# Peptides against a protein of PDB entry 5ONS: the designs that were tried, part 1

All scores and structures are predictions.

Target 1, 181 residues: chain A of PDB entry 5ONS
Amino acid sequence: MFKKFDEKENVSNCIQLKTSVIKGIKNQLIEQFPGIEPWLNQIMPKKDPVKIVRCHEHIEILTVNGELLFFRQREGPFYPTLRLLHKYPFILPHQQVDKGAIKFVLSGANIMCPGLTSPGAKLYPAAVDTIVAIMAEGKQHALCVGVMKMSAEDIEKVNKGIGIENIHYLNDGLWHMKTYK
Structure headers, positions and changes below count from the first letter of each chain, unless a header shows other numbers.
Peptide ipSAE is a variant of ipSAE made for these designs: the mean of its two directions, with the distance scale d0 fixed at 1.0 Angstrom where the peptide's residues are scored. Compare it only between designs on the same protein; published cut-offs may not carry over.
A fold fails the geometry check if it doesn't show the stated peptide or something in it is severely misdrawn.

## One batch from the design tools (peptide; aimed at target 1 I102)

Design b1_p8_1 (made by RFdiffusion4)
Pose (drawn by RFdiffusion4):
Structure b1_p8_1 (pose): chain A 181 residues (1-181), chain P 8 residues (1-8)
Amino acid sequence: as target 1 above (181 residues)
Amino acid sequence: DFAEEYED
């Protein structure tokens, strides 16, 4: 989603949200990520203004104190930014690719099933369309936010095709936009 | 920067 994204060519503007809208978004975040509920007062303090950074192709980025928290396209599901995920790794279920796939996902490639079924990888049960944190064999921190395109069971069996769609990866355009200011 | 963990 952000492979060729930068602030100049992709950010149209930034709107500050009203209280009515903030509550609605928080509710959606709760529905989508149940375990995030106890942490929302910390992530989105009552005191701080909440802004949406509007981007081309109807991408929205939710910001608090200039920190990028979540993003979505159209009115689709919210995804945590990798920076938020690094602070709260439990927000998402995990999938671990083998170390050989690291270079490909850091270049924006989708995750193929061999990257999840090979030794060094760890594949956990997941239904299709689940938003997952991609972990790497031998690495402590997540490197990609992905969406299951095949269920985990199908990935084990079919073992060919895109297993996980690469949505956001380390040092993509979104990662380079460290803060909005 | 967490990205440094993945640098060669």

Design b1_p8_1_s1 (made by RFdiffusion4, then SolubleMPNN; from b1_p8_1, 4 letters changed)
Fold by OpenDDE base, seed 1:
Structure b1_p8_1_s1 (fold): chain B 181 residues (1-181), chain A 8 residues (1-8)
Amino acid sequence: as target 1 above (181 residues)
Amino acid sequence: DVSDEYKD
């Protein structure tokens, strides 16, 4: 989603959300990420305005005090940014790729099944279409936010093709955006 | 930052 993204070229505008809209979004976030509920007042304090940065390709980024928190495309599901995920790593279920897959993930490549079933990888139960944090062998923090294109069960059994779609990865255009105020 | 973890 952000492989060729550049803040200077791909941001269209920024709008401040009304209270009612913010409430709706918070409810959506809790529905998607139940574990975030106790932390939501910390992440999105009531006193702080919530903004949406509108980008090309129908991408929207939720921000609070310049911090990039979540993003979505075409009003689909919200994804946490890696920067938020690093602060709250529990908001997504995890999958772990082996060391060899790191360079490919960081180039924006989708995660192939063998990278999730090989020694050094860790594959946890997850249904298709689940948004997941991609961890890496020997690393502390997630390097990617992805979407399961197969269930964990199918990844293990088929072990061929795209297991997880790469949505947002470390050092992509969104990562380099850092903040927006 | 976290990027340092993934540097060669």
Scores: peptide ipSAE 0.657, ipTM 0.955, DockQ to the pose 0.927
OpenDDE base, seeds 2, 3, 4, 5: peptide ipSAE 0.652, 0.653, 0.656, 0.654; ipTM 0.954, 0.954, 0.954, 0.954

Design b1_p8_1_s2 (made by RFdiffusion4, then SolubleMPNN; from b1_p8_1 with F2V A3S)
Fold by OpenDDE base, seed 1:
Structure b1_p8_1_s2 (fold): chain B 181 residues (1-181), chain A 8 residues (1-8)
Amino acid sequence: as target 1 above (181 residues)
Amino acid sequence: DVSEEYED
């Protein structure tokens, strides 16, 4: 989603959300990520304005005090940014790729099944279309936010093709934004 | 920075 994304070229505008809209978004976030509920007031304090950075390709980035929190495309599901995920790593279920897959993930490549089934990888139960945090062998922080294109069961069974779609990864265009106020 | 974690 952000492989060729550039803040200067791809951001259209930024709007401040109304209170009612913010409440709606918070409810959506809780529905998507039930575990976030106890933390949502910390992530999005009531006293702080919430903004949407509107980008090309119908991408919207939810921000509070300049911090990039979540993003979505075409009013689809919300994804946490890696920066938020690093603070709250439990927001998403995890999958772990092996060491050899790291360079490919960081180039924006989708995650192939062997990178999730090989020694050093860890594959956890997850249904297709689940948004997941991609961890890496020997590393502490997630390097990617992805979407399961196959169930964990099918990844293990078939073990070829795209297992997880790469949505957002370290050093992509969204990562380089850092903040936006 | 987390990006530095992945430089090696």
Scores: peptide ipSAE 0.662, ipTM 0.954, DockQ to the pose 0.865
OpenDDE base, seeds 2, 3, 4, 5: peptide ipSAE 0.660, 0.655, 0.660, 0.657; ipTM 0.953, 0.952, 0.953, 0.952

Design b1_p8_1_s3 (made by RFdiffusion4, then SolubleMPNN; from b1_p8_1, 5 letters changed)
Fold by OpenDDE base, seed 1:
Structure b1_p8_1_s3 (fold): chain B 181 residues (1-181), chain A 8 residues (1-8)
Amino acid sequence: as target 1 above (181 residues)
Amino acid sequence: DVGDEYKE
């Protein structure tokens, strides 16, 4: 989603959300990420305005105090940014790729099944379309936010093709955006 | 920076 993204070229505008809209978004976030509920007040304090940075290709980034928290495309599901995920690593279920897959993931490539089934990888139960944090062998922090294109069960059984779609990865355009006020 | 974790 952000492989060719550049803040200077791909951001259109920024809007401040009304209270009612913020409440709706918070409810959506809790529905998507139930574990976030106890933390939502510190992630999105009531005293702080919530903004949406509108980008090309119908991408929207939810921000508070300039921090990029979540993003979505075409009003689909919200994804946490890696920067938020690094602070709250539990908000997504995890999958772990082996060391050899790291370079490919960081180039924006989708995660192929062998990178999730090989020694050094860790594959956890997850259904198709689940948003997941991609961890890497020997690393502490997630390098990617992805979407399961196959169930964990099918990844193990079929073991070929795209297992997880790469949505947002370390050092992509969104990562380099850092903050926006 | 977390990025340093993934630098060669």
Scores: peptide ipSAE 0.531, ipTM 0.925, DockQ to the pose 0.860
OpenDDE base, seeds 2, 3, 4, 5: peptide ipSAE 0.526, 0.520, 0.525, 0.524; ipTM 0.924, 0.923, 0.923, 0.923

Design b1_p8_1_s4 (made by RFdiffusion4, then SolubleMPNN; from b1_p8_1 with F2V A3G)
Fold by OpenDDE base, seed 1:
Structure b1_p8_1_s4 (fold): chain B 181 residues (1-181), chain A 8 residues (1-8)
Amino acid sequence: as target 1 above (181 residues)
Amino acid sequence: DVGEEYED
């Protein structure tokens, strides 16, 4: 989603959300990520305005105090940014790729099944379309936010093709955006 | 920095 993204070229505008809209978004976030509920008040304090950075390709980034928290495309599901995920690693279920897959993930490539089934990888139960944090062998922090294109069960059984779609990865355009006020 | 974690 952000492989060719550049803040200077791909951001259209920024709008401040009304209270009612913020409330709806918070409820949506809790529905998507139940574990976030106890932390939502510190992630999105009531005293702080919530903004949407509108980008090309119908991408929207949810921000508070310039911090990039979540993003979505075409009003689909919200994804946490890696920067938020690093602060709250439990927001998403995890999958772990082996060391050899790291360079490919960081180039924006989708995660192929062998990178999730090989020694050094860790594959956890997850259904198709689940948004997941991609961890890496020997690393502490997630390097990617992805979407399961196959169930964990099918990844193990079929073990070929795209297992997880790469949505947002370390050092992509969104990562380099850092903050936006 | 997390970036450093993934540097060669």
Scores: peptide ipSAE 0.529, ipTM 0.926, DockQ to the pose 0.837
OpenDDE base, seeds 2, 3, 4, 5: peptide ipSAE 0.528, 0.524, 0.524, 0.522; ipTM 0.927, 0.925, 0.926, 0.925

Design b1_p8_2 (made by RFdiffusion4)
Pose (drawn by RFdiffusion4):
Structure b1_p8_2 (pose): chain A 181 residues (1-181), chain P 8 residues (1-8)
Amino acid sequence: as target 1 above (181 residues)
Amino acid sequence: SIEEEFEE
C-alpha cells in the first residue's frame, strides 16, 4: 500500500477530528482489535487532538501528537502502523516467515506460501482476511503488516501462491514518514 | 534502531 508513497506526492491534507467522530473510530478499533481496548487511553489520550491524514487513493492515517497509529483505505479495516505495533506487539496475531523471505518482503513483495512452510518459518492457524503481524525467523520485531489471502490450513496444503498480502513493511513510504508535522 | 536489525 505504501511502496511508492511519500508525503509530497501522496498527502493531500490533514483534518482534526471532532469528538463525535473520535468515539466512533475508537469503537471500530475496539471491534477490530479487542485486546486494544485497555490500551486506548494510552495510545489516544483524552487530552490530545486526533487527526486524519488524507492521502491519495482514499488512504487515511490516524495520528495523535504527530504519531502515526493506524491507517485504512476507503472505509475498509484499520491496520496498525508498524511503529504502533512495535510498541504494542500483541495487537495482532503473528505469522513468521523464514529468514530467506526477509529480503523480498522488505522490497515490497507479497508473501508466498513457501516463505511460511519452510524450515525456520512458523505458520499459525488463521482464517482468510485476518490482519497479521509478520515476524521473521531470528528477529524480535515485526517487519510487515499483512492480510491472509489463503487460510493457514490452505497455505499448508496448496503451498503455492500468495499466502499473505504485504500491506505495510519496514522502510516503505509510510515507515519513512516518521511523524506528521 | 529496529531498522538496523533487518540490515545485511

Design b1_p8_2_s1 (made by RFdiffusion4, then SolubleMPNN; from b1_p8_2, 4 letters changed)
Fold by OpenDDE base, seed 2:
Formats: C-alpha cells, sequence, structure tokens
Structure b1_p8_2_s1 (fold): chain B 181 residues (1-181), chain A 8 residues (1-8)
C-alpha cells in the first residue's frame, strides 16, 4: 500500500473530525481489535483532536497530536501503523517469518507460504483475512503489518503461493512519514 | 533504533 508512497506527493489534505465521528471510529476500532479497548483512552485521549490525513488512492490516516495511529483504504478495515504497533504489540495477532524472508518483506513483497512454514518461522492459528503483525526470527519488533490470504491451516497444508499480503512494512513511505501535524 | 534492528 505504501511501497511508492511519499508524503509530499501523495497527501491531499487533512481534516479534523467531529466528536460524533470520532466516537464511531473508536467503536469500529474496538470491534476490529477488542484488546485495544482498555488502551484507547491513552491512544486517543478525549481532550485531543483527531484528524484524518487524506491521501491518494483513497488512503486515510488517522492521527492524534501528529502521531500516525491507524490507516485504511477505500473505507475498508483499519490497520495500525507499525509505530503504534511497536508501542502496543498485542493489538494484532502475530506471525513469524524466518530470517531469510526479512529482506523480501522489507522490499514490500508478499509473504510466501514457505517463509511461514520453514525452520525459524512460527505460524499461529489465524483465519483468512485476519490482520496480523509480522515478526521475524531473532528480532524483537514487528517489521510488517499484513493480511492473511490463507488460513494458517491452509498455509501449512498447501505451502505454496501468497500466505500473507504485505500491507505496511518497516521503511516504507508510511514509516518515513513519522508525524503529520 | 528499530530500523537498526533490521539494518544488517
Amino acid sequence: as target 1 above (181 residues)
Amino acid sequence: SIADEFAD
């Protein structure tokens, strides 16, 4: 989603959200990520304005105090930014790729099944379409936010093709955006 | 930094 993204070229505008809209978004976030509910007040304090950064290709980034928190495309599901995920790593279920897959993930490549079934990888139960944090063998922090394109069961069984779609990865255009005020 | 974690 952000492989060729550049703040200077791909941001259209920024709008401040009304209270009612913010409430709706918070409810959506809790529905998607039930574990975030106890933390939502500190992630999105009531006293702080919430903004949407409108980008090309129907991408919207939710921000508070300039911090990039979540994003979505075409009114689809919200994804946490890696920067938020690093602060709250439990927001998403995890999958772990082997050491050899790291280079490819950081180039924006989708995650192939063998990278999730090989020694060094750890594949946890997850349904298709689940948004997941991609961890890597021997590393502490998530390097990617992805979407399961197969269930974990099918990844092990089929072990061919795209297991997880790469949505947002370390050092992509969104990562380098850092903040937006 | 986190970027350094994956720099090598």
Scores: peptide ipSAE 0.535, ipTM 0.938, DockQ to the pose 0.833
OpenDDE base, seeds 1, 3, 4, 5: peptide ipSAE 0.532, 0.531, 0.525, 0.531; ipTM 0.938, 0.936, 0.935, 0.937

Design b1_p8_2_s2 (made by RFdiffusion4, then SolubleMPNN; from b1_p8_2, 5 letters changed)
Fold by OpenDDE base, seed 1:
Structure b1_p8_2_s2 (fold): chain B 181 residues (1-181), chain A 8 residues (1-8)
Amino acid sequence: as target 1 above (181 residues)
Amino acid sequence: SIADEYAD
């Protein structure tokens, strides 16, 4: 989503959200990520305005005090940014790629099944379309936010083709935004 | 930094 993304070229505008819209978004976030509920008040304090940075290709980035928290495309599901995920690593279920897959993921490539089934990888139960945090062998922090294109079961059984779609990865255009006020 | 984890 952010492979060719540049803040200077791809951001259109920024709007401050109404209270009612914020409430709706919070409810949606809790629905998508039930484990986030106890933490949502510190992630999005009531006293702080919530903004959406509107970008090209119908991308929207949810921000509080300049911190990039979540993003979505075309009013679809919200994804946490890697920066938020690093603070709250439990927001998403995890998958772990082997060391050899790291450079491919960091180039924006989708994650192929062998990178999830080989020694050093860890594959956890997950259905198709589940948003997941991609961890890496020997690393502490997630390097990617992805979407399961196959179930974990099928990834293990078939072990061929795209297992996880790469949505947002370390050092992509969104990562390099850092903040937006 | 976190990015440094993946600088190899």
Scores: peptide ipSAE 0.575, ipTM 0.938, DockQ to the pose 0.833
OpenDDE base, seeds 2, 3, 4, 5: peptide ipSAE 0.575, 0.569, 0.565, 0.573; ipTM 0.937, 0.936, 0.935, 0.936

Design b1_p8_2_s3 (made by RFdiffusion4, then SolubleMPNN; from b1_p8_2, 3 letters changed)
Fold by OpenDDE base, seed 1:
Parts: structure tokens; sequence; C-alpha cells
Structure b1_p8_2_s3 (fold): chain B 181 residues (1-181), chain A 8 residues (1-8)
């Protein structure tokens, strides 16, 4: 989603959300990520305005105090940014790729099944379309936010093709955006 | 930085 993204070229505008809209978004976030509920007040304090940065290709980034928290495309599901995920690693279920897959993921490539089934990888139960944090062998922090294109069960059984779609990864355009006020 | 974790 952000492989060719540049803040200077791809951001259109920024809007401040009304209270009612914020409440709706918070409810959506809790529905998507139940584990976030106890933390949502510190992630999105009531005293702080919530903004959406509107980008090309119908991408929207949810921000508070300039921090990029979540993003979505075409009003689809919200994804946490890696920067938020690094602070709250538990808000997504995890999958782990082996060391050999790291360079490919960091180039924006989708995660192929062998990178999730080989020694050094860890594959956890997850259904198709689940948003997941991609961890890597020998690393502490997530390098990617992805979406399961196959169930964990099918990844193990079929073991070929795209297992997880790469949505957002370290050093992509969103990562380099850092903050936006 | 966290990105440094993934540098060669």
Amino acid sequence: as target 1 above (181 residues)
Amino acid sequence: SIADEYEE
C-alpha cells in the first residue's frame, strides 16, 4: 500500500473529526481489536483532537497529536501503523517469518508460504482476512503489517503461493512519514 | 531506532 508512497506527493489534505465520528471510530477499533480497549484512552485521549490525513488512492491515516495510529483504504478495515504496533505489540495476532524472508518483506513483497513454514518461522492459527503483525526470526519488533490470504491451516498444507499480503512494512512510505501535524 | 534492528 505504501511502497511508492511519498508524503509530499501523495497526501491531499487533513481534516479534524467531530466528536460523534471519533466515537464511531473508537467503537470500530474495539470491534476489530478487542485487546486495545483498555489502552484506547491513552492512545486517543479525549482531550486530544483526532484527525484524518487523506491521501491518494483513497488512503486515510488516523492521527492524534501528529502520531500516525491507524490507516485504511476505501473505508475498509483499519490497520495499525507499525509505530503504534511497536508500542502495543499485542493489538494484532502475530506470525513469524524466517530470516531468509526478511529482505523480501522489506522490499514490499508478499509473504510466501515457505517463509511461514520453514525452520525459524512460527505459524499461529489465523483465518483468512485476519490482519496480523509479521515478526521475524531473531528480531524483537514487527517488520510488517499484513493480511492473511490463506488460513494458517492452508498455508501449512498447501505451502506455496501468497500466504500473507504485505500491507505496511518497515522503511516504506508510511514509516518514513513518521508524524503529521 | 527500531529500523536499525533490520539493518545488515
Scores: peptide ipSAE 0.560, ipTM 0.932, DockQ to the pose 0.873
OpenDDE base, seeds 2, 3, 4, 5: peptide ipSAE 0.558, 0.553, 0.552, 0.554; ipTM 0.932, 0.931, 0.930, 0.931

Design b1_p8_2_s4 (made by RFdiffusion4, then SolubleMPNN; from b1_p8_2, 3 letters changed)
Fold by OpenDDE base, seed 1:
Structure b1_p8_2_s4 (fold): chain B 181 residues (1-181), chain A 8 residues (1-8)
Amino acid sequence: as target 1 above (181 residues)
Amino acid sequence: SIAAEYEE
């Protein structure tokens, strides 16, 4: 989603959200990520305005005090930014790729099944379309936010093709955006 | 930095 993303070229505008819209978004976030509920007031304090950075290709980035928290495309599901995920790593279920997959993930490539089934990888139960945090062998912090294109069960059984779609990865355009105020 | 964790 952000492989060729540039803040200067791809950001259109920024709007401050109304209270009612914020309430709706918070409820949606809790529905998508139940574990976030106890932390949501910390992530999005009531006293702080919530903004949407509108980008090309119908991408919207939810921000509070300049921090990029979540993003979505075409009013689809929200994804946490890696920066938020690093602070709250439990927001998403995890999958772990082996060391050999790191270079490819960081180039924006989708994650192939062998990178999730090989020694050094860790594959956890997850249904197709689940938004997941991609961890890497020997690393502490997630390097990617992805979407399961196959269930974990099918990844193990088939072990061929795209297992997880790469949505947002370390050092992509969104990562380099850092803040927006 | 976190990015440095993944530097080759």
Scores: peptide ipSAE 0.589, ipTM 0.938, DockQ to the pose 0.929
OpenDDE base, seeds 2, 3, 4, 5: peptide ipSAE 0.587, 0.584, 0.583, 0.585; ipTM 0.936, 0.937, 0.937, 0.937

Design b1_p8_3 (made by RFdiffusion4)
Pose (drawn by RFdiffusion4):
Structure b1_p8_3 (pose): chain A 181 residues (1-181), chain P 8 residues (1-8)
Amino acid sequence: as target 1 above (181 residues)
Amino acid sequence: EEEKLGHY
């Protein structure tokens, strides 16, 4: 989603949200990520203004104190930014690719099933369309936010095709936009 | 390797 994204060519503007809208978004975040509820007062303090950074192709980025928290396209599901995920790794279920796939996902490639079924990888049960944190064999921190395109069971069996769609990866355009200011 | 582990 952000492979060729930068602030100059992709950010149209930034709107500050009213209280009515903030509550609605928080509710959606709760529905989508149940375990995030106890942490929302910390992530989105009552005191701080909440802004949406509007981007081309109807991408929205939710910001608090200039920190990028979540993003979505159209009115689709929210995804945590990798920076927010690094602070709260439990927000998402995990999938671990083998170390050989690291170079390909850092270049924006989608995750193929061999990257999840090979030794060094760890594949956990997941239904299709689940938003997952991609972990790397031998790495402590997540490197990609992905969406299951095949269920985990199908990935084990079919073992060919895109297993996980690469949505956001370390040092993509979104990662480079450290803050909005 | 690229075709096995990545799709663009």

Design b1_p8_3_s1 (made by RFdiffusion4, then SolubleMPNN; from b1_p8_3 with H7S Y8F)
Fold by OpenDDE base, seed 4:
Structure b1_p8_3_s1 (fold): chain B 181 residues (1-181), chain A 8 residues (1-8)
Amino acid sequence: as target 1 above (181 residues)
Amino acid sequence: EEEKLGSF
């Protein structure tokens, strides 16, 4: 989603949300990520305005005090940014790729099944379309936010093709955006 | 909750 993303070229505008809209978004976030509820007040303090940065390709980034928290495309599900996920790693279920897959993930490549079934990888039960944090063997923090394109079960059985779609990864365009006020 | 600036 952000492989060729550049803030200067791909941001269209920024809008400040009304209170009612913010409440709706918070409810959506809690629905998607139930574990975030106790933390939502510090992630999105009531006193702080919430903004949406509108980008090309129907990408929207939810921000508070310039911090990029979540993003979505075409009003689909919200994804946490890696920066938020690093602070709150429990927001997403995890999958782990082996060491060999790291360089490919960091190039924006989708995650192939063997990178999730090989020694050093850890594949946890997850349905297709689940948003997941991609961990790496021997690393502490997620390097990617992805979407299961196959169920974990099918990844193990088929073990061929794209297991997880790479949505947002370290050092992509969103990562380099850092903040936006 | 330190900001991550490129490491993981």
Scores: peptide ipSAE 0.146, ipTM 0.737, DockQ to the pose 0.033
OpenDDE base, seeds 1, 2, 3, 5: peptide ipSAE 0.127, 0.128, 0.126, 0.133; ipTM 0.720, 0.718, 0.724, 0.721

Design b1_p8_3_s2 (made by RFdiffusion4, then SolubleMPNN; from b1_p8_3 with H7E Y8F)
Fold by OpenDDE base, seed 3:
Structure b1_p8_3_s2 (fold): chain B 181 residues (1-181), chain A 8 residues (1-8)
Amino acid sequence: as target 1 above (181 residues)
Amino acid sequence: EEEKLGEF
């Protein structure tokens, strides 16, 4: 989603949200990520303005106090940014790739099944279409936000093809945006 | 761009 993304070229505008819209978004976030509810007042304090940075290709980035928190495309599901996920790693279920897969993930490649079933990887139960945090062997923080293209069970059984779609990864265009006020 | 080891 952000492989060729550049703030100067791909941001269209920034809007400050109305109170009613903010309430709706908070409810959507709790629906998607039930575990975030106790933390949402800390992540999105009531007194702080919420903004949406509108980008090309119908990408929207939700911001508070300049911090990039969540993004979505074409009004689909919200994804946490890696920067938010590093602060609140429990927002998403995890999968772990082996050390050899790291360089490919960081190039924006989708995650192939063998990178999730090999020694050093850890594959946890998850349904198809689940948004997941991608961890790496020997690393502390997530390097990627992805979407399960196969269930964990099918990844183990078939062990061929794309297991997880790469949506957002370290050092992509969104990562480099860092802040937006 | 190279990976920043301190980032994760």
Scores: peptide ipSAE 0.148, ipTM 0.723, DockQ to the pose 0.053
OpenDDE base, seeds 1, 2, 4, 5: peptide ipSAE 0.136, 0.135, 0.145, 0.119; ipTM 0.717, 0.716, 0.715, 0.694

Design b1_p8_3_s3 (made by RFdiffusion4, then SolubleMPNN; from b1_p8_3, 5 letters changed)
Fold by OpenDDE base, seed 4:
Structure b1_p8_3_s3 (fold): chain B 181 residues (1-181), chain A 8 residues (1-8)
Amino acid sequence: as target 1 above (181 residues)
Amino acid sequence: KEKELGSF
């Protein structure tokens, strides 16, 4: 989603949300990520304005005090940014790729099944379309936010093709955006 | 922070 993303070229505008809209978004976030509820007040303090940065390709980034928290495309599900996920790693279920897959993930490549089934990887039960945090063997923080393109079961059985779609990864355009006020 | 430099 952000492989060729550049803030200067791909941001259209920024809008400040009304209180009612913010409440709705918070409810959506809790629905998607139930574990975030106790933390939502510190992630999105009531006193702080919430903004949406509108980008090309129907990408929207939810921000508070310039911090990029979540993003979505075409009003689909919200994804946490890696920066938020690093602070709250429990927001997403995890999958772990082996060391060999790291360089490919960091190039924006989708995650192939063998990178999730090989020694050093850890594949946890997850349905297709689940948004997941991609961990790496021997690393502390997620390197990617992805979407299961196959169920974990199918990844293990078929072990061929794209297991997880790479949505957002370290050092992509969103990562380099850092903040936006 | 190490994270700010892209480390993980």
Scores: peptide ipSAE 0.172, ipTM 0.733, DockQ to the pose 0.039
OpenDDE base, seeds 1, 2, 3, 5: peptide ipSAE 0.160, 0.150, 0.152, 0.156; ipTM 0.740, 0.759, 0.759, 0.704

Design b1_p8_3_s4 (made by RFdiffusion4, then SolubleMPNN; from b1_p8_3 with H7E)
Fold by OpenDDE base, seed 1:
Structure b1_p8_3_s4 (fold): chain B 181 residues (1-181), chain A 8 residues (1-8)
Amino acid sequence: as target 1 above (181 residues)
Amino acid sequence: EEEKLGEY
């Protein structure tokens, strides 16, 4: 989603959300990420304005005090940014790729099944379309946010093709935004 | 932030 993304070229505008809209978004976030509920008040303090940065290709980035928190495309599901995920690593279920897959993930490549079934990888139960944090063998912080294209069960059985779609990864265009105010 | 990138 952000492989060729550039803040200066791909951001259209920024809008500040009404209180009622913020309330709706918070409810959506809790539905998607139930574990975030106790932390939502510090992530999105009531006194702080919430903004949406509108980008090309119908991408929207939710921000508070310049921090990029979540993003979505075409009003689909919200994804946490890696920067938020690093602070709250529990908000997504995890999958772990092996060491060899790291360079490909950081190039924006989708995660192939063997990178999730090989020694050094860890594959946890997850259904198709689940948004997941991609961890890496021997590393502490997530390097990617992805979407399961196959269930964990099918990844193990079929073990070929795209297991997880790469949505957002370290050093991509979104990562380089850092803040937007 | 760049610290996380440095991990890789």
Scores: peptide ipSAE 0.450, ipTM 0.892, DockQ to the pose 0.044
OpenDDE base, seeds 2, 3, 4, 5: peptide ipSAE 0.437, 0.434, 0.438, 0.450; ipTM 0.888, 0.888, 0.884, 0.898

Design b1_p8_4 (made by RFdiffusion4)
Pose (drawn by RFdiffusion4):
Structure b1_p8_4 (pose): chain A 181 residues (1-181), chain P 8 residues (1-8)
Amino acid sequence: as target 1 above (181 residues)
Amino acid sequence: SYTPVLES
C-alpha cells in the first residue's frame, strides 16, 4: 500500500477530528482489535487532538501527537502502523516467515506459501482476511503488516500462490514518514 | 525470543 508513497506526492491534507468522530473510530478499533481496548487511553489520550492524514487513493492515517497509529483505505479495516505494532506487538496475531523471505518482503513483495511452510518459518492457524503481524525467523520485531489471502490450512496444503498480502513493511513510504508535522 | 500472539 505504501511502496511508492511519500508525503509530497501522496498527502493531500490533515483534518482534526471532532469528539463525535473520535468515539466512533475508537469503537471500530475495539471491534477490530479486542485486546487493544485497555490500551487506548494510552495510545489516544483524552487530552490529545486526533487527526486524519488524508492521502491519495482514499488512504487515511490516524495520528495523535504527530505519531502515526493506524491506517485504512476507503472505509475498509484499520491496520496498525508498524511503529505502533512495535510498541504493542500483541495487537495482532503473528505469522513467521523463513529468513530467506526477509529480503523479498522488505522490497515490497507479497508472501508466497513457501515462505511460511519452509523450515525456520512458523505458520499459525488463521482464517482468510485476518490482519497479521509478519515476524521473521531469528528476528524479534515485526517487519510487515499482512492480510491472509489464503487460510493457514490452505497455505499448508496448496503451498503455492500468495499466502499473505504485504500491506505495510519496514522502510516503505509509510515507515519513512516518521511523524506528521 | 518473542512469544507469538495467536488468533482467538

Design b1_p8_4_s1 (made by RFdiffusion4, then SolubleMPNN; from b1_p8_4, 6 letters changed)
Fold by OpenDDE base, seed 2:
Structure b1_p8_4_s1 (fold): chain B 181 residues (1-181), chain A 8 residues (1-8)
Amino acid sequence: as target 1 above (181 residues)
Amino acid sequence: SPVFTLAK
């Protein structure tokens, strides 16, 4: 089951981070997403305050100038927001679903293996637990941020069950937050 | 894992 998210109902507070904490977070982001390092100074300029929006269910959203950049839960890995990913699509490795899977992804459904192995889909090598951008046939921008629940190899071999867990999708509650200052 | 949804 999915958890409903609304800014007014699910945001608890917002804190401004100290410089040392920001440095630590930047290092964590580079560890997770090595390709982001050359871009981190423009994503998180040194002159701009970094804030954490704390939400229910131990969710934290990293923001700069009100822009929602990354989120995490319970000290887990950082996920980029779709809004950031749309600006920097290379942050995550991609997987592509077929046209038929789009409506389900946009309803928050997990991505089933057949939606990744069918004509129109493109399945790229990826290990289990990899955070990925879900693309769709004929669409330019990512529809979803997900996590591989099976390796790409196993998705092709087994071709049953949940291939990718849907974490954040276009037009969900996080998307509609837009900004938070 | 976190899931963000809007009720419809």
Scores: peptide ipSAE 0.032, ipTM 0.682, DockQ to the pose 0.029
OpenDDE base, seeds 1, 3, 4, 5: peptide ipSAE 0.020, 0.017, 0.016, 0.017; ipTM 0.559, 0.570, 0.545, 0.556

